Peptides against a protein of PDB entry 3B8E. Designs and how they scored, part 104

Target 1, 230 residues: chain A of PDB entry 3B8E
Amino acid sequence: PFLIFIIANIPLPLGTVTILCIDLGTDMVPAISLAYEQAESDIMKRQPRNPKTDKLVNEQLISMAYGQIGMIQALGGFFTYFVILAENGFLPIHLLGLRVNWDDRWINDVEDSYGQQWTYEQRKIVEFTCHTPFFVTIVVVQWADLVICKTRRNSVFQQGMKNKILIFGLFEETALAAFLSYCPGMGVALRMYPLKPTWWFCAFPYSLLIFVYDEVRKLIIRRRPGGWVE

## One batch from the design tools (peptide; made by RFdiffusion4, then SolubleMPNN)

Design b2_p17_7_s3 (from b2_p17_7, 14 letters changed)
Fold by OpenDDE base, seed 5:
Structure b2_p17_7_s3 (fold): chain B 230 residues (1-230), chain A 17 residues (1-17)
Amino acid sequence: as target 1 above (230 residues)
Amino acid sequence: DRVKEVLEKIEQLIKEK
């Protein structure tokens, strides 16, 4: 998000505080929960890996898969960002290069895509209105990410949801997201303005996309053991 | 509800495969 902010010169889509909340708040318990996941049912049936050759290739493939998932997460966040700004009169094309004027406190007549003028304060309210939904979008997408990380080869439906700690992590992450989004004073303290409950649903297509992507990937791995997708 | 339906369909497709 920050790289696109710099390259495209768009208004800040995700605040530094929200990033910290993701990294320190929402990701920690889920990550720990994966350590308690039951071994895949096929682990004992797998031949011993060659530690010199198989490890390096598999690490690269895993890294690539996680990179792709991260890109889908970012796309989900940006989708939410652009939808909110469009609803407030700023179309995506109009946002390109707008950051300089957007962040200038002395310019109080920045025009939207429809010719409406926005004061500095009004623009900052809209900007901060984007931060919370972007954050929530990441959390919702992380639900799918956490679930798919349970296994490397087996389908989530085959492995099941037996890890109670993982389930707890999902609830904790969601509760924290709700707290940060709706607790009084968070707008002032964290620049996270309350969002409409409908914005939680903006992430669902991307969460589903991640889930489908990973299940298809795992299906290919099961059908072609030792293939390049593994 | 739609998400649940899609997940159920995916589950069925995986079981058939």
Scores: peptide ipSAE 0.000, ipTM 0.155, DockQ to the pose 0.024
Fold by OpenDDE base, seed 4:
Structure b2_p17_7_s3 (fold): chain B 230 residues (1-230), chain A 17 residues (1-17)
Amino acid sequence: as target 1 above (230 residues)
Amino acid sequence: DRVKEVLEKIEQLIKEK
């Protein structure tokens, strides 16, 4: 999100606080769950026939998978961001290069895509209105990621303990998202305004996309054991 | 229009505090 903010010179889609909440709150639990899953999988690992090559392949596959999932997550967040801004009169094309004028306190006549002028205060309210939905979108997409990561190695039914960690992670992320979205004072303290329930649904297509992507990936791996995707 | 109304309400709520 921050990279696209810099590259595209668009208004900031996600505030620093929300980024920190994602990195520390939502990403930590998945990382822990992965660490535990790896530890459990390592306990269940029959001695790898070739520990060096098999580790490298697995690490590369994991890194590629997470990189790809992360890109889909970012796309989901940006989609939500663009939808919100579009609903407020700022079409995506108009946002390109708008950052400089957007962040300038002295410019109170920034025009939207429809010629409506926006004061600095109004623009910042809209920007901050995007922060919470973007965050929530990331959380909802992370739900899919967590579920997918769990289903990669064995059928969902065999790993009872991994289910508890996953459920806890989902609960924590959801609770954090709800807290940040609906707790009184978060709008003032964190510049995260309350979300309409409709914004939660903006993430669902991307969650589904991640799910489909991973299932297709798994299917390819199953059909071509030893391929570049393993 | 609804988003604008919500924003205006939020602005009003912020101004009233």
Scores: peptide ipSAE 0.000, ipTM 0.264, DockQ to the pose 0.039
Fold by OpenDDE base, seed 1:
Structure b2_p17_7_s3 (fold): chain B 230 residues (1-230), chain A 17 residues (1-17)
Amino acid sequence: as target 1 above (230 residues)
Amino acid sequence: DRVKEVLEKIEQLIKEK
């Protein structure tokens, strides 16, 4: 997200608080929960791999897969961000290079795509309005990510949702997202303004995309063991 | 207010990178 922010010089899509909430609030508990996940039914049945050759390939492939998932996750966040800004009159093309003027508190006549002038305060409200949906989008996408991470090869449908800690983590991150989105004062305290309930659905296509992507990946791995997708 | 200021400063630092 920050790379696009820097390169495109767009208004900040994700605040520091939201980053911290993602890293500490939504990622840690689920990550720890994976330590308590039941072993994949086939993991212990696999013959010892050649530690020198097979580890490197697996690490690269895992890194690529998680990198791709992370990119899809980021795209989901940016999609939500652009939709919100577009609804407020700022089309994505107009946001390019706007950061300098956007962040200047002395410029109170920044025009949107329709010629409406926005004060600094108004712009910041809109910017901070994006933080919550971006965060929520990440959380919703993480639902799929966390569910898929419990297995390497087996489908979610095969292993099921047996880890109570993982389930708790999903509820915790969702509850945190709801709290940050709807609790009074969060806009002032955390720059996370209230989210319209409809914005939760903006993430669902991306969550589904990740889920489908991983299920397809796992299906390929099951059909072609030792392939480049593993 | 101080938290807000710190957050703004952090955001500025992130923007400057």
Scores: peptide ipSAE 0.005, ipTM 0.278, DockQ to the pose 0.026
Fold by OpenDDE base, seed 3:
Structure b2_p17_7_s3 (fold): chain B 230 residues (1-230), chain A 17 residues (1-17)
Amino acid sequence: as target 1 above (230 residues)
Amino acid sequence: DRVKEVLEKIEQLIKEK
């Protein structure tokens, strides 16, 4: 989000403090919970890893985690960001290069896509209105990310949801998101204004997309072991 | 390889600013 803010010169979609809350708050417990996941039923049927040649973290794993799932996650956040700004009169194309004028407190006549003028204060309200739903979108997408990380090959339906610590991680992540979204003072402290409950649902298609994508991927791996999809 | 390519592009874009 911050990189796109710099590169595209758009209004800041997500504050730095909020990013830290994602990295340190929402991701920590879920990540630890994966250490307590039950072994896949087929793990003993796999050939032993060659410790001299096989890396624990390979290019395929990096590609999956950061290149595919991470991109879908980012797209979910930016989708929410662009929808909110569009609802407030700023179409995505109009946001390109707007940051300099957007952040200038002395410019009080920044025009939206429809010619409406926005004061600095009004613009900042809209900007901070984007932070909360962007954050919540990331959290909701992370639900799917956490669930799909339970297994490498088996379907989630085969593995089940028996890891109580993982379930706790999902609740903790959700509770933190709700706290940051609705606790009084978060707008001032974290630049996260209160979220309309409807915005929680904006992320669901992306969570579903990640889930379906991973299940299809795992299905292909099960049917064609050793394929490039693995 | 794609991840590396994307990262390199991002780094290049950052350096150009």
Scores: peptide ipSAE 0.000, ipTM 0.239, DockQ to the pose 0.016

Design b2_p17_7_s4 (from b2_p17_7, 14 letters changed)
Fold by OpenDDE base, seed 3:
Structure b2_p17_7_s4 (fold): chain B 230 residues (1-230), chain A 17 residues (1-17)
Amino acid sequence: as target 1 above (230 residues)
Amino acid sequence: DKIKEVLAKIEELIKKK
């Protein structure tokens, strides 16, 4: 989010403090929970990793994590961001290059896509209104990410949801997201204005997409071991 | 390969600033 903010010169999609809440708050417990996941049924049929040649984090894992899943996650967040700004009169095309004027406190006549002028204060309210839904979108997408990370090859339906620590992690990150979204004072403290409950549902299609995508990928891997999809 | 391409594009965009 911050990279796109810099590159595209758009209004800030997600606050720095909110990013820290994701990295340290919502992601930590779920990530730890994966250490307690049950082994896949076929793990003993796989050859042991050669510690001299095989990296623990290989290019394939990086590609999957950052390239595929991370990209879909980012797209989900940005979709929510663009929808909110569009509902407030700022179409996506109009946001390109707008940051300089947007962040200038002395400019109180920034025009939206419809010619409406916005004061600095009004613009910042809209910006901060985007932070919470973006954050929640990330959390909702992370539900799917966590679930798909349970296995490398087996379907989630084959593996099941027996890891109680993982389930706890899902509740923890959701509870934290709800707390940050609805607790009084978070708008001032974290620049996270209260979230309309409807925005929680905006992320669901992306979570479903990730889940379906990964299940299809795993299905292909099972049918064609050693294929390019692996 | 597509990921490397995207990363390269991102790096290029960052360098232009």
Scores: peptide ipSAE 0.000, ipTM 0.241, DockQ to the pose 0.016
Fold by OpenDDE base, seed 2:
Structure b2_p17_7_s4 (fold): chain B 230 residues (1-230), chain A 17 residues (1-17)
Amino acid sequence: as target 1 above (230 residues)
Amino acid sequence: DKIKEVLAKIEELIKKK
């Protein structure tokens, strides 16, 4: 998100405090919960890892984590961001290169896509209105991420949802997202303005996409062990 | 207030780049 902010010169889609809330608040507990996941039913049938040739973190794992799943998460967040700005009069094309004028406190006549002029204060309200939905979008997408990370090969339907700590993690991140979205004073403290309940559903297509993608990937791995998709 | 100050400084650093 930050790289796109710099390259495209768009208004800031996600604040630094919100990023910290993701990294420390919503990601940490779910990630720890994965340590309590039951072993895959077929793990003992696999050959032992060769520590000399098989790195614990291989290029494929990096590609999956940062190249694929991370891209889908980012797309979900940016989709939410662009929809909110479009609803407030700023179409995606109009946002390109707008950052310099957007962030200038002395420019109080920035025009939207419809010719309406926006003061600095009004623009910042809209910007901060995007932070909370972007955050919630990431959390909703992370539900799918956490579920798919339960296994490397087995389907979620084969593995089941028996890990109580993982379930607790899902509730914890959801409760934290709700707290940050609706608790009074969060707009002042964290620049996270209250979220319309409808925005919780904006991420659902992306969560479904991640889930379907990973299930298909795992299906391919089961049919072709040692393939490029593993 | 301190969080706002830190955020403002970060924003300033981003603007200088």
Scores: peptide ipSAE 0.000, ipTM 0.301, DockQ to the pose 0.024
Fold by OpenDDE base, seed 5:
Structure b2_p17_7_s4 (fold): chain B 230 residues (1-230), chain A 17 residues (1-17)
Amino acid sequence: as target 1 above (230 residues)
Amino acid sequence: DKIKEVLAKIEELIKKK
C-alpha cells in the first residue's frame, strides 16, 4: 500500500496504526494456530528434503506468499479504497498526484471530480473513512489465506476444519476487526472511522478468488507432481 | 498518547519521503 501511495502520489489508503493492528493484532493468533494443524494424509509419501540444496523458504513459496496472494490482498484493499473515494466524488484518475494538495492544511478548496470543494478537515474525514474498510478488507481476505495455508497439496475439503485453535483464530481476528471498526473513540485513537456494514461484503469476491486460485493450484500439483507450480 | 505521537511522527516522515 505504501509503495503505491509514494509512486502514484494518492491520498494515504492505509495508516501506520492500522498496519500495526494487522501485523500484531489480527495475524498473530491465526499464524500460531497453524502449528496445531493435522498433518496431510500423504506427508509420509513425500521425499525427505535435502538440507543442503532445499531451503525451508524456497522461491516458489516466496512467489506464492508475497507475489501472488499478497498482490490479490492489496488489490482487494485498493478496490475498496477507490470505491469509497469515488462515492465521495473522487474518481481514481483524479486521485493521481493529488496527495500534495490533499495533505496541505492551508488548501481548503481542493476540488473533486465534480467540482465540489473540500476543506482539509472534510478530506481527512474521508481519508480516515477509507482506512477502516481497507483494514477490514485485508482481514476478510486473510480468512481465505489462513484456510489455504492449512495444507500444501491436499484440498481444504479433504483436510476439513477440525483445528479448533484455527477456528478460534478466525473469530478472534474478526472480533478484533469489529472492535477497532465500531468501538467509540477509535476515530480519535486510531484514526479509524466507523464502517458501514455493507463494506464487509466488498472483500468477499477477493477472498473467494484466493480460495479458488489455491484449490486449482493444489489440484494441478496433485495431478502433476514435481512441477514448477509446487 | 506517546505511542500516538510516535506513530504520527512516523507517518509524517513517510509522507515527506
Scores: peptide ipSAE 0.000, ipTM 0.291, DockQ to the pose 0.026
Fold by OpenDDE base, seed 4:
Formats: C-alpha cells, structure tokens, sequence
Structure b2_p17_7_s4 (fold): chain B 230 residues (1-230), chain A 17 residues (1-17)
C-alpha cells in the first residue's frame, strides 16, 4: 500500500498505525499458530528435504506467498479503498497525482471528479474512513490465507480444522479488528474511524477467490507432482 | 453538498465521543 501511495501519488490508503496493528496485532498469533499445525497425512511418504540443496524458503514459496496471495490481498484492500473514495466523489483516475494537494492543509478547495470542492478537514475524514475498511479487508482475507497455509499439498477438507490454536488465532484477529473498528475513541487515538458492518462483506469475494485458487493449485499438485505449480 | 453534510455530521459525532 505504501509503495503505491508513493508511485501513484494517491491519498494514503492505509495508515502507518494501522499497518502496525496488522503486523503486530492480527498477524502474529495466527502465524505462530501454524507452528502447531498437524503434519499432513502424506508427509511421511515424501523424501526428506536435503538441507544442502533444498531451501526451506524457496522461490516457489516466495512466489506463492508474496507474488500471488499477497497481490490478491493488496487488490482486495485497494478495491475497498477505491470504492469508498468513489462513493465520496473521487474516481480512481482522479486520485492519480492528487496526493500533494490532498495533504496540503492550506488548500481547501480540492475538487473531486464532479467538481465539488473539499476542505482539508473533509479530505482527512474521508482518508481516515478508508483506513479501517482497508484494515478489516486485510483481516477477512487473512482468514483464507491462514486456512490455506495449513497444508502444502493436501486439501483443507482432507486436513480438517483440528488446530485449536489456529482457530483461536482466527477469533483473536477478528475480535481485535472489531475492537479497533468500533471501540469509542479509536478515531482519535488511532485515526481509525468506525465502519459500516457491510464493509466486512466487501472482502468476502477475495477470501473465496484465494481459497478456491489454492484448492485448485493443490489439486493440480496432487495430480501432477513436480509441476511448476508446486 | 450532501456528502459534505454527512462528513460534517460524522465529524461532530467523533468530537462528541
């Protein structure tokens, strides 16, 4: 999100404080929970990894985590961001290059896509209104990410949901997201303004997409071992 | 104008909390 903010010169889609809440709050417990996941049923049928040749973190894993799943997560967040700004009169094309004027407190007549003028205070309210839904979108997408990370090859339906710590992590991140979104004073303390409950559903198509994508990927791996998808 | 009114109301609600 911050790279796109710099490159495209758009209003900040996700605040620094919100990013810290993701990295330290919502991601940490779920990530730790994966260490307690049960081994896949077929793991003992695989040859042991050669520590000298086979990296624990290989290019395929990086491509899957950052290149594929991470990009879908980012797209989900940006979709929510663009929808909110469009509903407030700022179409995506109009946001390009707008950052400089957007962040200038002395400019109180920034025009939207429809010629309506916005004060600095009004613009900042809209910006901070985007931060919370973006954050919630990431959390909802993380549900799918965490579930698909349970296995490398087996379907989630084959592995099941036996890891109680992972289930706890899902509830913890959701509860934290709800707390940060709806607790009084969070708008002042964290610049996270409350969101409509309907915004939680904005991410569901992306979560479903990730889940389906990974299940299809795993199905291909099972049918064609040693393929480029592994 | 309606959007500005809504934003102003949101701002007022935030200031009251």
Amino acid sequence: as target 1 above (230 residues)
Amino acid sequence: DKIKEVLAKIEELIKKK
Scores: peptide ipSAE 0.000, ipTM 0.257, DockQ to the pose 0.034

Design b2_p17_8_s1 (from b2_p17_8, 15 letters changed)
Fold by OpenDDE base, seed 4:
Structure b2_p17_8_s1 (fold): chain B 230 residues (1-230), chain A 17 residues (1-17)
Amino acid sequence: as target 1 above (230 residues)
Amino acid sequence: VEKFLEEVRELLEKARE
């Protein structure tokens, strides 16, 4: 998200605090889950015939999968961001290069796509209105990621422990999202304004997309063992 | 992608009613 912010010079889609909450709150649980999965897999794996190559392949697969999923997550977040801004009169094309004027306190007549002038204060309200939905979108998309990780071809017994970690992760992310979205004072303290419940649903299509993507990927891997997707 | 966006838009509009 931050990279696109820099490259496109759009208004800040996600605040630093929300980024930290994602990195520390939402990404930590999946990382822990993976660490436990690796530990369990290492315990249950018969001595890998070639531990170096098999480990490398798995690490590459995981890295690619997470990279791809991360891109989809970012797309979901940005989609939500663009939808909110579009609903407030700022079409995506108009946002390109707008950051400089957007962040300037002395410019109180920034025009939206429809010619409406926005004061600095009004712009910041809209910007901060985007932060919470963006965060929530990422959380909802991460739900799909976690569920996808659950559906990996692991033994039924491995699925059980993974399920507990998964459930805990889902709960933690959801609780954090709810706390940041609805706790009094978060708008002032974290620049995260309250989220309309409807915005929780805007991420669902992306969650579904991730799910479908992963299932297709898994299907390809199953059909072509040792292919490029591995 | 456009169809997906349209579906999302429709869902959002339905959620606003």
Scores: peptide ipSAE 0.000, ipTM 0.233, DockQ to the pose 0.029
Fold by OpenDDE base, seed 2:
Structure b2_p17_8_s1 (fold): chain B 230 residues (1-230), chain A 17 residues (1-17)
Amino acid sequence: as target 1 above (230 residues)
Amino acid sequence: VEKFLEEVRELLEKARE
């Protein structure tokens, strides 16, 4: 998210403190929970091919998986960001290169996509309004990501949700999201303004899409072992 | 969580000085 902010020169979609909260509060517990997930029954049946190369391959695969999850989360967050700004009159194309004028306190006539002029204070309110739903969207997407990452090949319906640590992680991140969204003072402390309850559902279609995609992927892997999808 | 957030805030304020 921060890289896109720099490259595209768009208004800041997510605050630095919020990023830290994601990394330390939202991502850490789920990551730990995944480490305690029971191995698939088929993984343990595979003979180690080469212990040195297999370890390296596994580390690369894990790194790629975490990288992909992070990208998916970012995409979900940006989707919510663009939806909110579009609802407030700023179309995605108009946001490109707008940061310089957006962050200038002396410019009080920044025009939106419809020609409406926005004061600095109004712009910052909209910006801070985006921070909370961006964070919440990441959490909602993580629900799906954590569930799908439990297995490589087996369906979630086959593996089940027996890991109590994972379940705890899901509740913890949800509770944290609710706290940051609705606790008094978060707007001042974290630049996260209160979120309308409707925004919790904004990421649900995206989470469902990821879930369906992963289930289909796993189905293909089960039917064609060693295919390009692995 | 509140204590953690307060600590983070303090750290950020110190970093801006």
Scores: peptide ipSAE 0.000, ipTM 0.253, DockQ to the pose 0.032
Fold by OpenDDE base, seed 3:
Structure b2_p17_8_s1 (fold): chain B 230 residues (1-230), chain A 17 residues (1-17)
Amino acid sequence: as target 1 above (230 residues)
Amino acid sequence: VEKFLEEVRELLEKARE
């Protein structure tokens, strides 16, 4: 998010503190939970691999898959950001290059896509209104990530949701998201203004997309053992 | 990635049948 903020010169979609909350708060427990996941039913059925050749290829493929998922997460966050700004009169194209004027306290007549003038205070309100939904979107997408990371090959439906620590991780990150979104003072402290409940659902299509993507990937792996998709 | 997407498409097509 920060890189796009710099490159595109758009209003800041997500605060740095919020990013830290994601990286340290929402991801830590889920990551630990994966260490306690039950072994896949097919682990013992795997053919011995050559550790010198096969491991590197598999690591690259896994890294690429996670990279793709990460890109989908980012897209989900930015989608939410652009939707909110568009609802407030700022179309995505209009946001390009707007940062300098947006952040200038002395400019109180920044025009939106419809010619409406926005004061600095009004602009900052709408900017900070984007931070919370962006964060929540990331958390909701992370639900899917956490669930799909339970297995490498088997479907989630085959492996099940038996890991209580993983379930706890899902609740923890959700609780943190709710806390940061609705706790009094978060708007001032973290520049995260209260979120309309409807925005929680904005990320659901992306979570579903990630889930479907991974299930399809795993299905391919199961149908073509030893394929490049592994 | 392109090969993966192609395989996904094939699987989706097979699932529709």
Scores: peptide ipSAE 0.000, ipTM 0.174, DockQ to the pose 0.016
Fold by OpenDDE base, seed 5:
Formats: structure tokens, sequence, C-alpha cells
Structure b2_p17_8_s1 (fold): chain B 230 residues (1-230), chain A 17 residues (1-17)
């Protein structure tokens, strides 16, 4: 997200506080929960592999898969960001290069895509309105990410949801998202303005995409053990 | 998490001064 902010020179889509909440708040408990996940049913059926060559290949493939999932997560956040700004009169093309004027406190006549002028205060309100749903979008996408990380090869439907700590992690990150989104004073204190409940659903297509992507990947791995997709 | 958020809030308040 920060790289796109620099390259495209758009208004800030994600605040520092939201980044910290994602990295330290929402990811820690779920990551620990994976240590308590039950072993896969097929782990003992794995064929002997060359420990030197196959480890490197597997680590590279896993790294690429996680990188792709991370890109889909970021894309989901940016989608929500662009939708909110478009609903407020700022089309995506108009946002390119706008940051300099957007962040200038002395410019109170920044025009949107429809010729409406926005004061600095009004612009900051809409910017902070984007921070919360961006964060919520990441949390919703992380639901799918956590669920798919339960197994390497088996489908989630085969492995089941027996890890109570992982379930607790899902509730914890959701509760944190709700707290930051709807608690009074968060807009002033943390630059996270409340969002309409409908914005929670904007991330669902991306969460579903990640889930389907991983299930298809795992299906291919099960059908072709030792293939390039593992 | 609540303690962390309180610390972040305090840091932000100090940064505004």
Amino acid sequence: as target 1 above (230 residues)
Amino acid sequence: VEKFLEEVRELLEKARE
C-alpha cells in the first residue's frame, strides 16, 4: 500500500495506526494459533524427497503463493479505497498526482471529478473515512488467509475447524476491527472514522477469491504431488 | 491489544503537541 502511495502520488489510503494494528494486533494471535493446528491427514503419506533440492523448491513456491495472497489483500483494500473516493466525487484517474494539493492546508479549493471544490478539512474527513474500511477489508480478507493456512495440502473442508485458538483469533481481529470502526472518539484519536456496515461486504469477493485460489492450488497439489504448484 | 492501542493513542496525542 505504501509503495502505491508513493508511485501514484494519491491521497494516503492507509494510516500509520491502521498499519500497526494490522502488523501487531490482528496478525499475532492468528499466527500463534497455527502452532496448535492438528496435523494433516496425509502428512504420513508423503513420499521421500531429496532434503536439499526439494526444500528449496518448496520454500520458493510457498513464498510465491504468500506473496500472491498479499497482493490480493492489498488489491482488496485499494478497491474499497477507490470506491469510497468515487462515491464522494473523486474518480481513480483524478486521484493520480493529487496528493500534493490534497495535503496542502492552504489549498481549500481542490476540485473533484465533477467540479465540486473541497476544503482541507473536508478532504481529510473523506481520507480518514477511507482508512477504516481499508483496515476492515484487510481483516475480512485475513479471515480467508488464516483459514487456508491451516493446511498445506488438504482442503479446509477435509481438515475442519477444530482449532479453538484459531477461532478465537478470528473473533479477536473482528472485535478489534469493530472497536476501531465504531467506538466514539476513534476518528479524532486514531484518524479512523466510523464506516457504514455495508462496507464490510466490499471485501467478501476478495476473501472468496483467496479461498477459491488456495483450494484450487491444493487440489492440484493433491492430484500432482511434487508439481510446480506446491 | 487494548493496552497497545492506549499507548498508540498517547503517542499520537504527544505528537500533536
Scores: peptide ipSAE 0.000, ipTM 0.281, DockQ to the pose 0.033

